# Ledger of designs, part 168: peptides against a protein of PDB entry 6EJA

Target 1, 276 residues: chain A of PDB entry 6EJA
Amino acid sequence: VEYMPANPVRIAFVLVVHGRASRQLQRMFKAIYHKDHFYYIHVDKRSNYLHRQVLQVSRQYSNVRVTPWRMATIWGGASLLSTYLQSMRDLLEMTDWPWDFFINLSAADYPIRTNDQLVAFLSRYRDMNFLKSHGRDNARFIRKQGLDRLFLECDAHMWRLGDRRIPEGIAVDGGSDWFLLNRRFVEYVTFSTDDLVTKMKQFYSYTLLPAESFFHTVLENSPHCDTMVDNNLRITNWNRKLGCKCQYKHIVDWCGCSPNDFKPQDFHRFQQTARP

## One batch from the design tools (peptide; made by RFdiffusion4, then SolubleMPNN)

Design b2_p26_7_s1 (from b2_p26_7, 9 letters changed)
Fold by OpenDDE base, seed 1:
Structure b2_p26_7_s1 (fold): chain B 276 residues (1-276), chain A 26 residues (1-26)
Amino acid sequence: as target 1 above (276 residues)
Amino acid sequence: SWDWFPFTLKTYPPPTLETDEEFVLE
């Protein structure tokens, strides 16, 4: 699998971070850092301590930048999609950063592959976009995601305002909000003025957990639809019994689930996955 | 036809609406 590509891809890692876990972030950052890639970090507007720490890091590395704008993001909030869209625009306007792939990460991520392995893989499939679909009945997905409901982000809360219809002629899809997108598709999402992109940006401005569905839906209904790979290259520790208890009703007018933290007892699961 | 290539582990993943269950290793 690992080989030396003639023109290795360069990656723009977009880190969306919050809280006070600076040590964990630092560890993760060191694990993924490489001189040939680019790191664009957004720190939640409310996380001032972390912002100061990240700024210090950015001053030490020429290929690390922090967003000059900061959003107050909440779980399920539409502002998260805005964060990604704005970061994409910023990255495209950075002419001194010739990146080929957009990869979003959080402080919860940790690499299990080497940089060479990742670069080799993405260089081989540089024309593809990696988004994982839900793999279930689409009607059920729409209901569970609340895509047929209108939401408004206001005062750090996602308010459910009422019902809405899925746009006609659009095949809605979604799944994981963690993905790998090639520059070509990011350019399309950022600068296209076609009806699809325009309408979807509007639609998803009032959507719960928009990042879990926006890019999937846009890609699959776009001229780039044949570039989708149903794999986001992530391993998630998921336990419905432990993670699905409507624990976020205090911030969203909907029920959600959380994947569980990896624990030492989960090590056996990683051994099977970490194979080269 | 696509090779399975996991890159990262989500050690402390953010909440979702049951969309990442397909990536669970047993």
Scores: peptide ipSAE 0.222, ipTM 0.637, DockQ to the pose 0.037; fails the geometry check
Fold by OpenDDE base, seed 2:
Structure b2_p26_7_s1 (fold): chain B 276 residues (1-276), chain A 26 residues (1-26)
Amino acid sequence: as target 1 above (276 residues)
Amino acid sequence: SWDWFPFTLKTYPPPTLETDEEFVLE
C-alpha cells in the first residue's frame, strides 16, 4: 500500500483536549508532529492550565494554532459538534494552510504508524472519507444512541426533553466520532446551504454525542455518498462488560458505554488484518 | 476491497468527555 506520492496530502489535525494532562498531550503531539501538516487545537474553556501550555507550543511552531474561541463541552454534549464545525470553518478560512484531510484527535490517541505511512495511504485515497459505522442493526443503533430523543445541553448537563422523529427521507447512520474527512467533504458540510446540511445541523444540535452520527448521516445522504469508507483508521479497545455502567448519568440523562485501556491480553488485536 | 490501516491507538482511561462512547437504553 505504501508508495512515494508525487503530491502528498497535507493533514489538518484537530485536537480537542481538556483537563490537565499536558505532558501526555505533549508526548502525543511530538509523536504526530510534522512540518508539512497543520495542527489546530481547541482547549476546553475550563482548562486554563492546559490552555496556557498549549499556547506555549503554538508559539514555537508556525503550523500550530489554538482556537481563539473556547467552548465548555461536556460528555455527550451537542457542543462538541459545534466545536468541530467551527474548527472546520476556521480551517477553511485559513488560506495559508492548504490542508487536504481533517483528522480529529484527543489526548488519548497515539500513533502506531509513521507519518510516511499515513501520508502514503491517504494520498492514495485522497478522494475518500473514512467513517466507521456501528456495524449493527440501524434501528437498534438509533434507539441505543437516543437519536429518537430530544436533548438540550444546558448548565453543563444534557437534559432529555422528550421524544422526536427521525427526519423523513434521511438514512441515519453512525458509529465512531473519530474520523478522517477530505477537504472537499468538509467544504460541503461547512458551506452548503442545501436542505440536508441545514436540517442535519439543526437536528444534531439536540443530539447526544452528535459527532458519532452527524458526519455519517450527512455523507451518506449527500452527493458525496460514494466516497465513504467504513473505516476510521483507529484501534479502539471495546469492552462493554467494563465500560457500560451508566457512569455518565450525572452529566447526561442517558446511559453510555466507553472504551477501555489496552491490556497485555488485548495484544492480539494488533495482529488483525481486517477491520474490526 | 479496502485494506485495514490503523493509524492511531486509542487508549481510554477513566471516562472523559473526549472518549468515544456508545449509549445504551436503560
Scores: peptide ipSAE 0.146, ipTM 0.627, DockQ to the pose 0.069; fails the geometry check
Fold by OpenDDE base, seed 3:
Structure b2_p26_7_s1 (fold): chain B 276 residues (1-276), chain A 26 residues (1-26)
Amino acid sequence: as target 1 above (276 residues)
Amino acid sequence: SWDWFPFTLKTYPPPTLETDEEFVLE
């Protein structure tokens, strides 16, 4: 999908980064950088070296900013959702940054499309929100994600406290915590005081991997529900045999699966022309 | 059905602090 839009969308890229991979981040940043977009970077509170490096970059570009606040996020932590929500609020308050889409990225991401292609695509679907669902039995998803369990983030650990009920009348959904959200929906999530947003913010503050489900659930139960596209425009290499080893038990009182690096034998996945 | 338009690759070696993960019951 590529055309020259008359009113091209402008993107707020939110980068959530940690560790010491400055070179990798720099490479990725250069690959996605464009003067017409905006880049808001959150560096983990524990990653001071990376923070210094990112600050240097931000000083070189007027459309690059670093969050003045920094959270210590952990894998599966509820604080990750807080990071996104706060960044969304910040971005909406930046009146000098007229962005149309919110796209989250990490240092592990790398673009495989040109800026023109991305802008053309999003400009065509500017009223849509791109969230990838799990595509399976929802009841099973709830169980496997532990959405019916109460978690507390404390001391760099996600503690499982007990069982809980899914709020009545809410259709819970989820999948990938990587998404593309239009400004209108972000505004709704940020400023709405309706029962849905209020309850979901509370609910997901005690949720494991909340970013994988919060925005899906809010969107699908909101007046914006018709804007959902079951596609997050990301290619992820899933191999459950390799990724499902309870490798995060030291961080979370739960077992999880993670994607793996791409290998040459995975090339066939790039040849997909459509998603169901 | 939507046209497949991949924008980025996500390459995560386990374990990582930033993942697109699915959990399994204990």
Scores: peptide ipSAE 0.174, ipTM 0.636, DockQ to the pose 0.069; fails the geometry check
Fold by OpenDDE base, seed 5:
Structure b2_p26_7_s1 (fold): chain B 276 residues (1-276), chain A 26 residues (1-26)
Amino acid sequence: as target 1 above (276 residues)
Amino acid sequence: SWDWFPFTLKTYPPPTLETDEEFVLE
C-alpha cells in the first residue's frame, strides 16, 4: 500500500563495500540515491582503488560521506559488526543528518521498488525494526552458526579457539545480516550501558558472522522487543547445493553457505521468495 | 500480519562478507 506520508522518513544507507566492482556500485548507488536520504560508505581498508572512486562520489553530493576509518573485513569476521556499530555511532553524532532508519547494503544489492514506495512503507511502520530470522529450529541454528564456539579474528583469519556457553537468560536469535533498524533502536544499541548491550557486545566480539545474530538477539531481549518484524525486505537467491562448499575455509575455521547469483533459470526461486 | 514488501534484490554473492552466510559445522 502506497500513500503520501505527512512526515516521510529519511534513510541512512550504510554501504559496506570492497574489491574493484566500482561500476556495479555506481549503478546501484545511482538507483538508490535520493536527495532526502543519507549515504555513509565504508570501503574495506585493502580496497584503495575503490576508496578513491567512492571519495570522488562523496565530494559530488552533500548527503554522501565516506568513513574516515576503514577496517579490513574478512568473510565471517567479527570486524563486520564493529563496522556497523562504529558507523551507527558516527551517524548518530552527525547532527546535520536527521535520519530515521538505518539500512545496510552491499554492491550486490539492487532496488526493485521506487523511493516513494520505500519511504511510504517505512513511514507507515516507522516504529518497527525489520530483522529476518532463520525460520527453523533455534538449537540447530546455534550449532550451525557456531554461536557456542569461541572465535578470534586475527591476521585476516577467524580462528576457532574452543567452546563457549551462551549467556544465561538470553534468547538468542538470528538470520540475515541485512536489516532495517529505526533510529531509536540504533540509539539504544549505541549508547545503552545496560547489562544486555554490554554483555552482547562482548559476546559477539568473539562470534563468527556476528551481524547475523547480534541485532536480533539484542532487540528481542531489550525493551524494544515488541518492535521486531520478521522481514528484512530483501530477496535473496538461496541454492545451498551450489553455495555450501566450504569456499571460505581458508579464511574461517568453519564452513559456510552463501547466496548465489540470480540467473534466468532462477526466476522460479525469485517468485517463491517474493511471497510470504 | 505485515505486508510483504521486498525493496531490494541481491543480484550476486560477493566473494567476502557482503552477503548472507550460514555456517555449517564440519
Scores: peptide ipSAE 0.212, ipTM 0.650, DockQ to the pose 0.068

Design b2_p26_7_s2 (from b2_p26_7, 9 letters changed)
Fold by OpenDDE base, seed 5:
Structure b2_p26_7_s2 (fold): chain B 276 residues (1-276), chain A 26 residues (1-26)
Amino acid sequence: as target 1 above (276 residues)
Amino acid sequence: SWDWFPFTFKEYPPPTLETDEEFVLE
């Protein structure tokens, strides 16, 4: 990137982590850390060891904070969206953190670009929101995602309660639950009292994998719809043969696909497929 | 169209854009 921004964007990195992968998280954190950005980390309520490790890190850096609240998130659970929404609210209420972009990450993420490159890129497109759509038939997407089904998260399980209708006048979209959102849109999602935001928050509170669709749908139906970029700036290693074995049937009354853990031998494949 | 600018990799099997769009009804 040749563009040198006069007013570089500052990023709020929201890390949603769980398990015991402290070393991997630490490595990733060090790779993405910069003094000009902000890091807000949510650790699953059940991951106490990881929480302790993350707290130690947060005490070393003034621009790193850990959520004082912790949710027990499950695969496909509506609580994941709640986690993001609450994190967004928290970040907006942190007046001492003047961030411009919201970027969610997991412990499985690793940067392949420099901070300067990322900042330059986002500074150039600071008014845009980066959400990747599924790129297929929307009706098929709705069906496969179970958006026309009602789910309830309770006792670490997503219960399928029955069928439901998509709200009238809403163009549903979705895809990746990894995105980059500008502050303006996050403010809208957090504080707007219009029918769109209100209804969608309610609708998606009973949705399977809501983070894959909520922000897409809200954005595309909002006054900010022209800021949509169909690109989340992520590359994911996806093995459908391994990831689509209904492995979470015990957690969710639905069979879906989930990415598998990274193996060292996959590293070279990532580099080869990355575009400059 | 927007220029392709991937800034992160997710440590999963073969590279693609991440979506969990494929579900099967039980």
Scores: peptide ipSAE 0.205, ipTM 0.628, DockQ to the pose 0.074; fails the geometry check
Fold by OpenDDE base, seed 4:
Structure b2_p26_7_s2 (fold): chain B 276 residues (1-276), chain A 26 residues (1-26)
Amino acid sequence: as target 1 above (276 residues)
Amino acid sequence: SWDWFPFTFKEYPPPTLETDEEFVLE
C-alpha cells in the first residue's frame, strides 16, 4: 500500500520563465499541475508573447497567478534573487493560498515523479529545507563564485566593481539555485528583521548568481539551520567540459558554468529509471 | 582576469524512492 499522508503538503510552484518557449512551458505545466497546489508565474519583462500565453493559462485556473510585476532578469543577475524574494512575499500575503513548500522551476524543468510521490515525500519531510551544496571546499567555492567580489546589476549587465569582504561570523555556503523551502523558512527570510537576514539581503543584492548561495547561507546561519537537507531533488544534465565556456561573458564580468540541455535519449533514460 | 564559478548540479543519480534527486528533471 502506497503511503498516503493524512495531511498532504500543498506546494507553491514558482515558475520563472522567459523567451518564447510557450509549448515547452505548457507541457511542463500540464505535467505538474494539480488542483491542490499553487502556481505563481513570473514572466520576464521582455517576454511579452510568453506573458500573454501565461495570462491565458492563469485565467483558466484559480490556483494559477501571474506576478503583476515583471523583472528583466539576466543570467547571473541579482535581480533573480529579488524575483524570488518578492514572489515569496507575495505568496505569504496570499492568505487564500495555504501552501507549505516553495519550489522554483523553469520552463526547462520536467517532473520525473508523480505528484503523489512528491507530495508523499515532502509530507514526510515537511519541516526540512532542501538545498544542494556545492560539495567542495568552501574557500574554493567562495573564490569561484566571486562572493568576495562586488557586483552591480545595471543596464542588463553584471558589473564587477571590486573586492569586498564576507561579513564576519557568517558561514557562507551555496550550490544549486534550485531548491525546496518550507513555508516557515520562507516566512523567516521574508519577515525577519534580525541582523542575519538584513545583512544577507544587503550583501546578496550585490552578488553574482545570488540564488545559488543566499538561501543556503541564510539557512545555515539561522535558527533553522538544523532543517537543511543537502539535496534539492533535481537531476541535471551536467558536463563541465561543455558547460564551462564563459558563454555569458557579454552579460557578466565573470565566467561560469551552465548545465547542458537534456537530449531526448537522456529524458527517456530517466523516465525508465524513475518508474516505480 | 576572469574567474570560474561552478554551478552545482547532480547528474544522473541512481533513482531511489527515498531520495529527492528524482523528482524534478532539470
Scores: peptide ipSAE 0.054, ipTM 0.465, DockQ to the pose 0.028; fails the geometry check
Fold by OpenDDE base, seed 2:
Structure b2_p26_7_s2 (fold): chain B 276 residues (1-276), chain A 26 residues (1-26)
Amino acid sequence: as target 1 above (276 residues)
Amino acid sequence: SWDWFPFTFKEYPPPTLETDEEFVLE
């Protein structure tokens, strides 16, 4: 039996999708859809077919909207952070959508908890932000993520331009680019004019996979630093042995590792981690 | 000490735009 909060949180789900996986997206959408939440969908500028499909869905539900702007993003591209930041601004300007949490999802995500469970959990921790850190040596993380390198997104490629210094006085952190952020922190990120937010927005405009580090870094160096929970509520099948193949070298001047596909044989791991 | 609450899982590796990856030094 789940706790039923008196004031349940309402969630803004931000979906960033591309390609032609309409059926997959539809399946995921059906699994996460609830009338009390809000769904803001960004479709890559190049994915016109998917965009048409998503628009059809948005017309059927009043709590589903599609971004009127569309970016052409790439793997590891800085434009992905721009997508999130713009979507956050849009969502804050939607006065008719009183959301409490920001949750980003891809078409590859699938819920393993019920809506009631999620809402109950987030309602209990409504003042917290859920960001998963790398959990390793930070200096090593910086090097491996290329945070000390300058990148430029151009012509659907992330070009490595050279070395750069990490801003002094900033505790850089990062991990997963999938997170759950409360509205208050999103407001801070969106509207704050302090030196931290301003400098970090600039810094991460030239960062590889900026969403894996931007929000972590901003949060931990902000007045909201005590609200961080080192958990993004996601399960990922990591197998570096199989996932580290530099498969995105054609897009980024860097080698990256990707999670492996979940197989039926991996289901037992979900059961072990999905504690009641 | 926070409650462990996995909400979602990723069924497949992220596509080009939807990545949750770690980089390796070249």
Scores: peptide ipSAE 0.180, ipTM 0.642, DockQ to the pose 0.069; fails the geometry check
Fold by OpenDDE base, seed 3:
Structure b2_p26_7_s2 (fold): chain B 276 residues (1-276), chain A 26 residues (1-26)
Amino acid sequence: as target 1 above (276 residues)
Amino acid sequence: SWDWFPFTFKEYPPPTLETDEEFVLE
């Protein structure tokens, strides 16, 4: 969908990055950079070299900032949700950054659409939130994600403590932890004091891979539930047969699956890919 | 009916810190 919007949306890109892949990050950043958007970058607390590199970038662009706080995040860790929630609060407190959408990215992401295409699309659907659901049996999802289990992040490990119940009256959902959220919903998540937001923040502070489910669950049970679009605008090469081998057992007291890596030659194919 | 609009893809998801995962009980 492409058109010239009368009031184009402005995007807050939240980059959660780690490691030493500064060149890859730079490439991705250049591909998504536009003067009308905002870029808020969180660098893992352990990635000091990358942090220095990112700081250099932030000094070159007025619309690029680095989080003054840094967390040590792990795969499946609850701290990732904390990172997003804190970044959302920060972004809302930045009165000089009038953003309309929150989009999270990693250094592994690469755009397959132009800025104009993205802005046109989001401007058309500015009141919507884009979250991809698992698209399966919800009961199975709860079991497989361990949502009925209590986890504690400690010492770079997700410890399984025991069983728990889903809060009564809450319809749990989830899928991808990559999403596009409008400012209004982010404001709700950040500042609402209702029982839903309060309980879910507490619930998901002891949840494995909370970012895959928190925003879905909050949105679908909130007054904003009608704004959900089951599409996160991401393409993932998923093969469960190859990715489900409990490769993260050393980090999490659970077995996980990961998508396949893409190859450079896949880029052109994905640019023309339609939804199956 | 929503239009399909893929914006990004992940070329090399890092196994240790990426969270777009599905879990299986062992």
Scores: peptide ipSAE 0.215, ipTM 0.649, DockQ to the pose 0.069; fails the geometry check

Design b2_p26_7_s3 (from b2_p26_7, 9 letters changed)
Fold by OpenDDE base, seed 3:
Structure b2_p26_7_s3 (fold): chain B 276 residues (1-276), chain A 26 residues (1-26)
Amino acid sequence: as target 1 above (276 residues)
Amino acid sequence: SFDWFPFTLKTYPPPTLETDEEFSLE
């Protein structure tokens, strides 16, 4: 039995999509669509076909908009963070969209809960921010993520330029780049001029996969640190043996690991999940 | 402590920017 919130949260879904998987996106979109939420879709600058398809969808729904700007993002690129930050700013400037939560999604995501369940849950925890940490040794995380290395996104490549120092006094954290952020924190990230936000924006503009760490780090070092929930409400199929093959070396001067497709035999893991 | 509440599943994530990634040194 789900409780019905008196003041249900409204969600800004930010979809960052690329390629030509319009059917997959359409299916996912239909699954998550609700009239009370908002959908802001960024299509990669290079994905013109998909952009046209998404524009068609946006014309059918008043609560669906497409970013007027489009970035060319690469795997691990710093531009992904820029995409989120700009989307956040846009969403805050949309006064006709009173959203309470920011949720990012890709075309590979699919909901396993109903809208009512999601809304009920988030309404109960409306003051919290949901970011999943790596759950490992932080020093190891820094090394493996290359946070102590300087990267430059240029010519569709992430160039490793050299070593750098982690800013003093900053507790670096990170994990998944999929999260749920409340409006208050998004406002802070977007408009704050304090040293933390300013410094971190600069730092992460030269970071590999910055979205996996930026929001975690900013949140945990901010006045909003007590709102951190180590749960991003996502299920990912991890198989490091299969996913860690340095498959992105042509794009990034680093080796990365990625999750794998879910197979029927993998669904047993749903029962093995522990509460954070 | 919060209740476990997964709401999305990445069923078929491509090896692209749209996936969660971790890195290792060369």
Scores: peptide ipSAE 0.190, ipTM 0.652, DockQ to the pose 0.075; fails the geometry check
Fold by OpenDDE base, seed 5:
Structure b2_p26_7_s3 (fold): chain B 276 residues (1-276), chain A 26 residues (1-26)
Amino acid sequence: as target 1 above (276 residues)
Amino acid sequence: SFDWFPFTLKTYPPPTLETDEEFSLE
């Protein structure tokens, strides 16, 4: 869809990266870079090599910054949500960066649309928030995600402490922790002092993979609930035969599934996910 | 409803700290 917006949206890309995949990150960064957007990069506290590489990149571009703080994130860790929340606050405090949308990415992402296409699309729907739901019954989602369990992140481990109750009156939802959020909703999440935001921040600080559910839940129960779009504009290759082997049991007192690489034999899955 | 508009694809498979995950009890 080619649409020339009168006031094109500007995007804050938040990159959460770890490890030593600097080449992969560089490739992705070059593919998504545009002078009119902003790039805020968080590097895991333990990834010093990558941090040095990213700092070098940030010095070359005025619209690229690296978080001065760094968290040691773990798979399924609650600290990932903290990372996003803090980055959101930082971005809102950067008055010289007038961004309209928040988009999170990892080094594993790669764009399949042009910048113009993305900007045109988001400019058309600038008042919407793009969050992908799980597509299953909610009760099953709650059980599978362990939302009725209390977890504590400590010493690079997610400890299961016991059972907990989901707050009454809250419609819990979730799915992908990759999303596109407009500035207005990010402002609400960051600065609101209402009971919803306050309670959810507390609740999700003891949650597995909180970013997969926090923003969905807050949005759907907020005054901004009518802005939700069940689409995160991402294509992910899910193959449970390959991705569901409790790979992170040593880190989390839970079993999880991960997406897989696209291979030639996965082309049929790609087509199915694309949903033309 | 909105037209489907995929922007990015995940190219990394084996577990990274930043990928989508689903959980289940053993």
Scores: peptide ipSAE 0.161, ipTM 0.634, DockQ to the pose 0.075; fails the geometry check
Fold by OpenDDE base, seed 4:
Structure b2_p26_7_s3 (fold): chain B 276 residues (1-276), chain A 26 residues (1-26)
Amino acid sequence: as target 1 above (276 residues)
Amino acid sequence: SFDWFPFTLKTYPPPTLETDEEFSLE
């Protein structure tokens, strides 16, 4: 018998989607949809077909909304963080949506746990924030992420402008840009006027892949640092040999890697982790 | 400490930096 929490958490799912994968998105959406949760969908400004499809879905469900603003996001772009931050603000201003957790998803995500399992888990740990750290040498992480470099997103490109210093007194961390954040921390990030949040927002507005590090860094340097859980509850198929070929230099003045699609031969790894 | 609780599987994950390898199963 699965544990049923007395006060189950309600989740704001933020879906950041692009392209023409309407069918895939629909499948994923149906798999994660529940009447007690909230779905806030951002469609890339360039993905008009997908936007129309998503709008149709949003009209069918009262707990599904589409961002009235749309950004043109690029790989590694600072605009992705802006998308999340604006979405967070919007969600906090929606007083009719009493959500407890913020979870970002893409059309590439698919749930491997039931809603009940997820809700039970998060209800047990409702005061925690789930961010996965890189788990390696931090200095190496900074170098590889280019955190000591200044980037500018302009004309659908991330331009490397030069070197910069990490702000004094800040312990930089990062890892996955997929996370689960509780409402309290999201409120802090959104409305705090302290030096940490203010400086980090500015710093990461000129950062490559800012979503992979911003929330980690803010959390770990904030009064909420004790709520950090080094787990983002995501499984990614990573193959460095296949994914690290600097294939995005045409978009970013930096070398990046890409996780690979799951293949049948990868299922054995999935099965090992999916067991309760 | 928290037990591993995978919620989602990224079948077609977006590109990230190489540090993301620490988040996947090998």
Scores: peptide ipSAE 0.235, ipTM 0.634, DockQ to the pose 0.038; fails the geometry check
Fold by OpenDDE base, seed 2:
Structure b2_p26_7_s3 (fold): chain B 276 residues (1-276), chain A 26 residues (1-26)
Amino acid sequence: as target 1 above (276 residues)
Amino acid sequence: SFDWFPFTLKTYPPPTLETDEEFSLE
């Protein structure tokens, strides 16, 4: 018998989508849709066709909204963090949407668990934040991510301007830019005026792939640090040999990596493991 | 300790120079 929580969590799904994959998005949306959750969809400024399609969906469901603002972002762009931060603010200002968790998704995501399973799990751990760390040497991470470099997003390009130092006293961390954050932490990130949040927002506005590190870093250095779980509840196929070929040099003055599609030989990655 | 609980599967095609912009937000 699956345990049904007495007070089930309600989820704000933030979908950041682009391109022309309307059918894929629709399929994914239907798979994750539930009447008790909320869906806030940002469509890239350049994806007008997709925007029209998403608007049609939003008109059919009261718990689906589309961002009235749209950003044009690029791979690794600082504007992606801005998109999340603005979405968080919007969601907190929507008093008619009492969500408990923030979950970001893309059109490339597909659920492998039922809604009931997800809700049961998150309801049990409603006070936790789920962020996956890189699990490697932190100094190496900083170097590879270019966190010690200053970037500027301009004209659909991430320009490397020079070197910078990591702020003193800050324990930098990062990993996956896909996460699950509880409302309390999102409120902190959105409305706190403390030195940590203020400085990190400024710092990461000139950072490559900021969403892979901002929330990790803020959380671990905040009063909420004890709520971190090193798990983002996602399965991603990483193959560095295939995904790390500096393929984005035309839009970013840096080399990055992308995940790969799953193959039958990757089945072993679906095995569940216990984590502390 | 927590049991590993995968919720979503992220499927990404291998990026190409011609399609990189298509995956710019991934």
Scores: peptide ipSAE 0.213, ipTM 0.606, DockQ to the pose 0.028

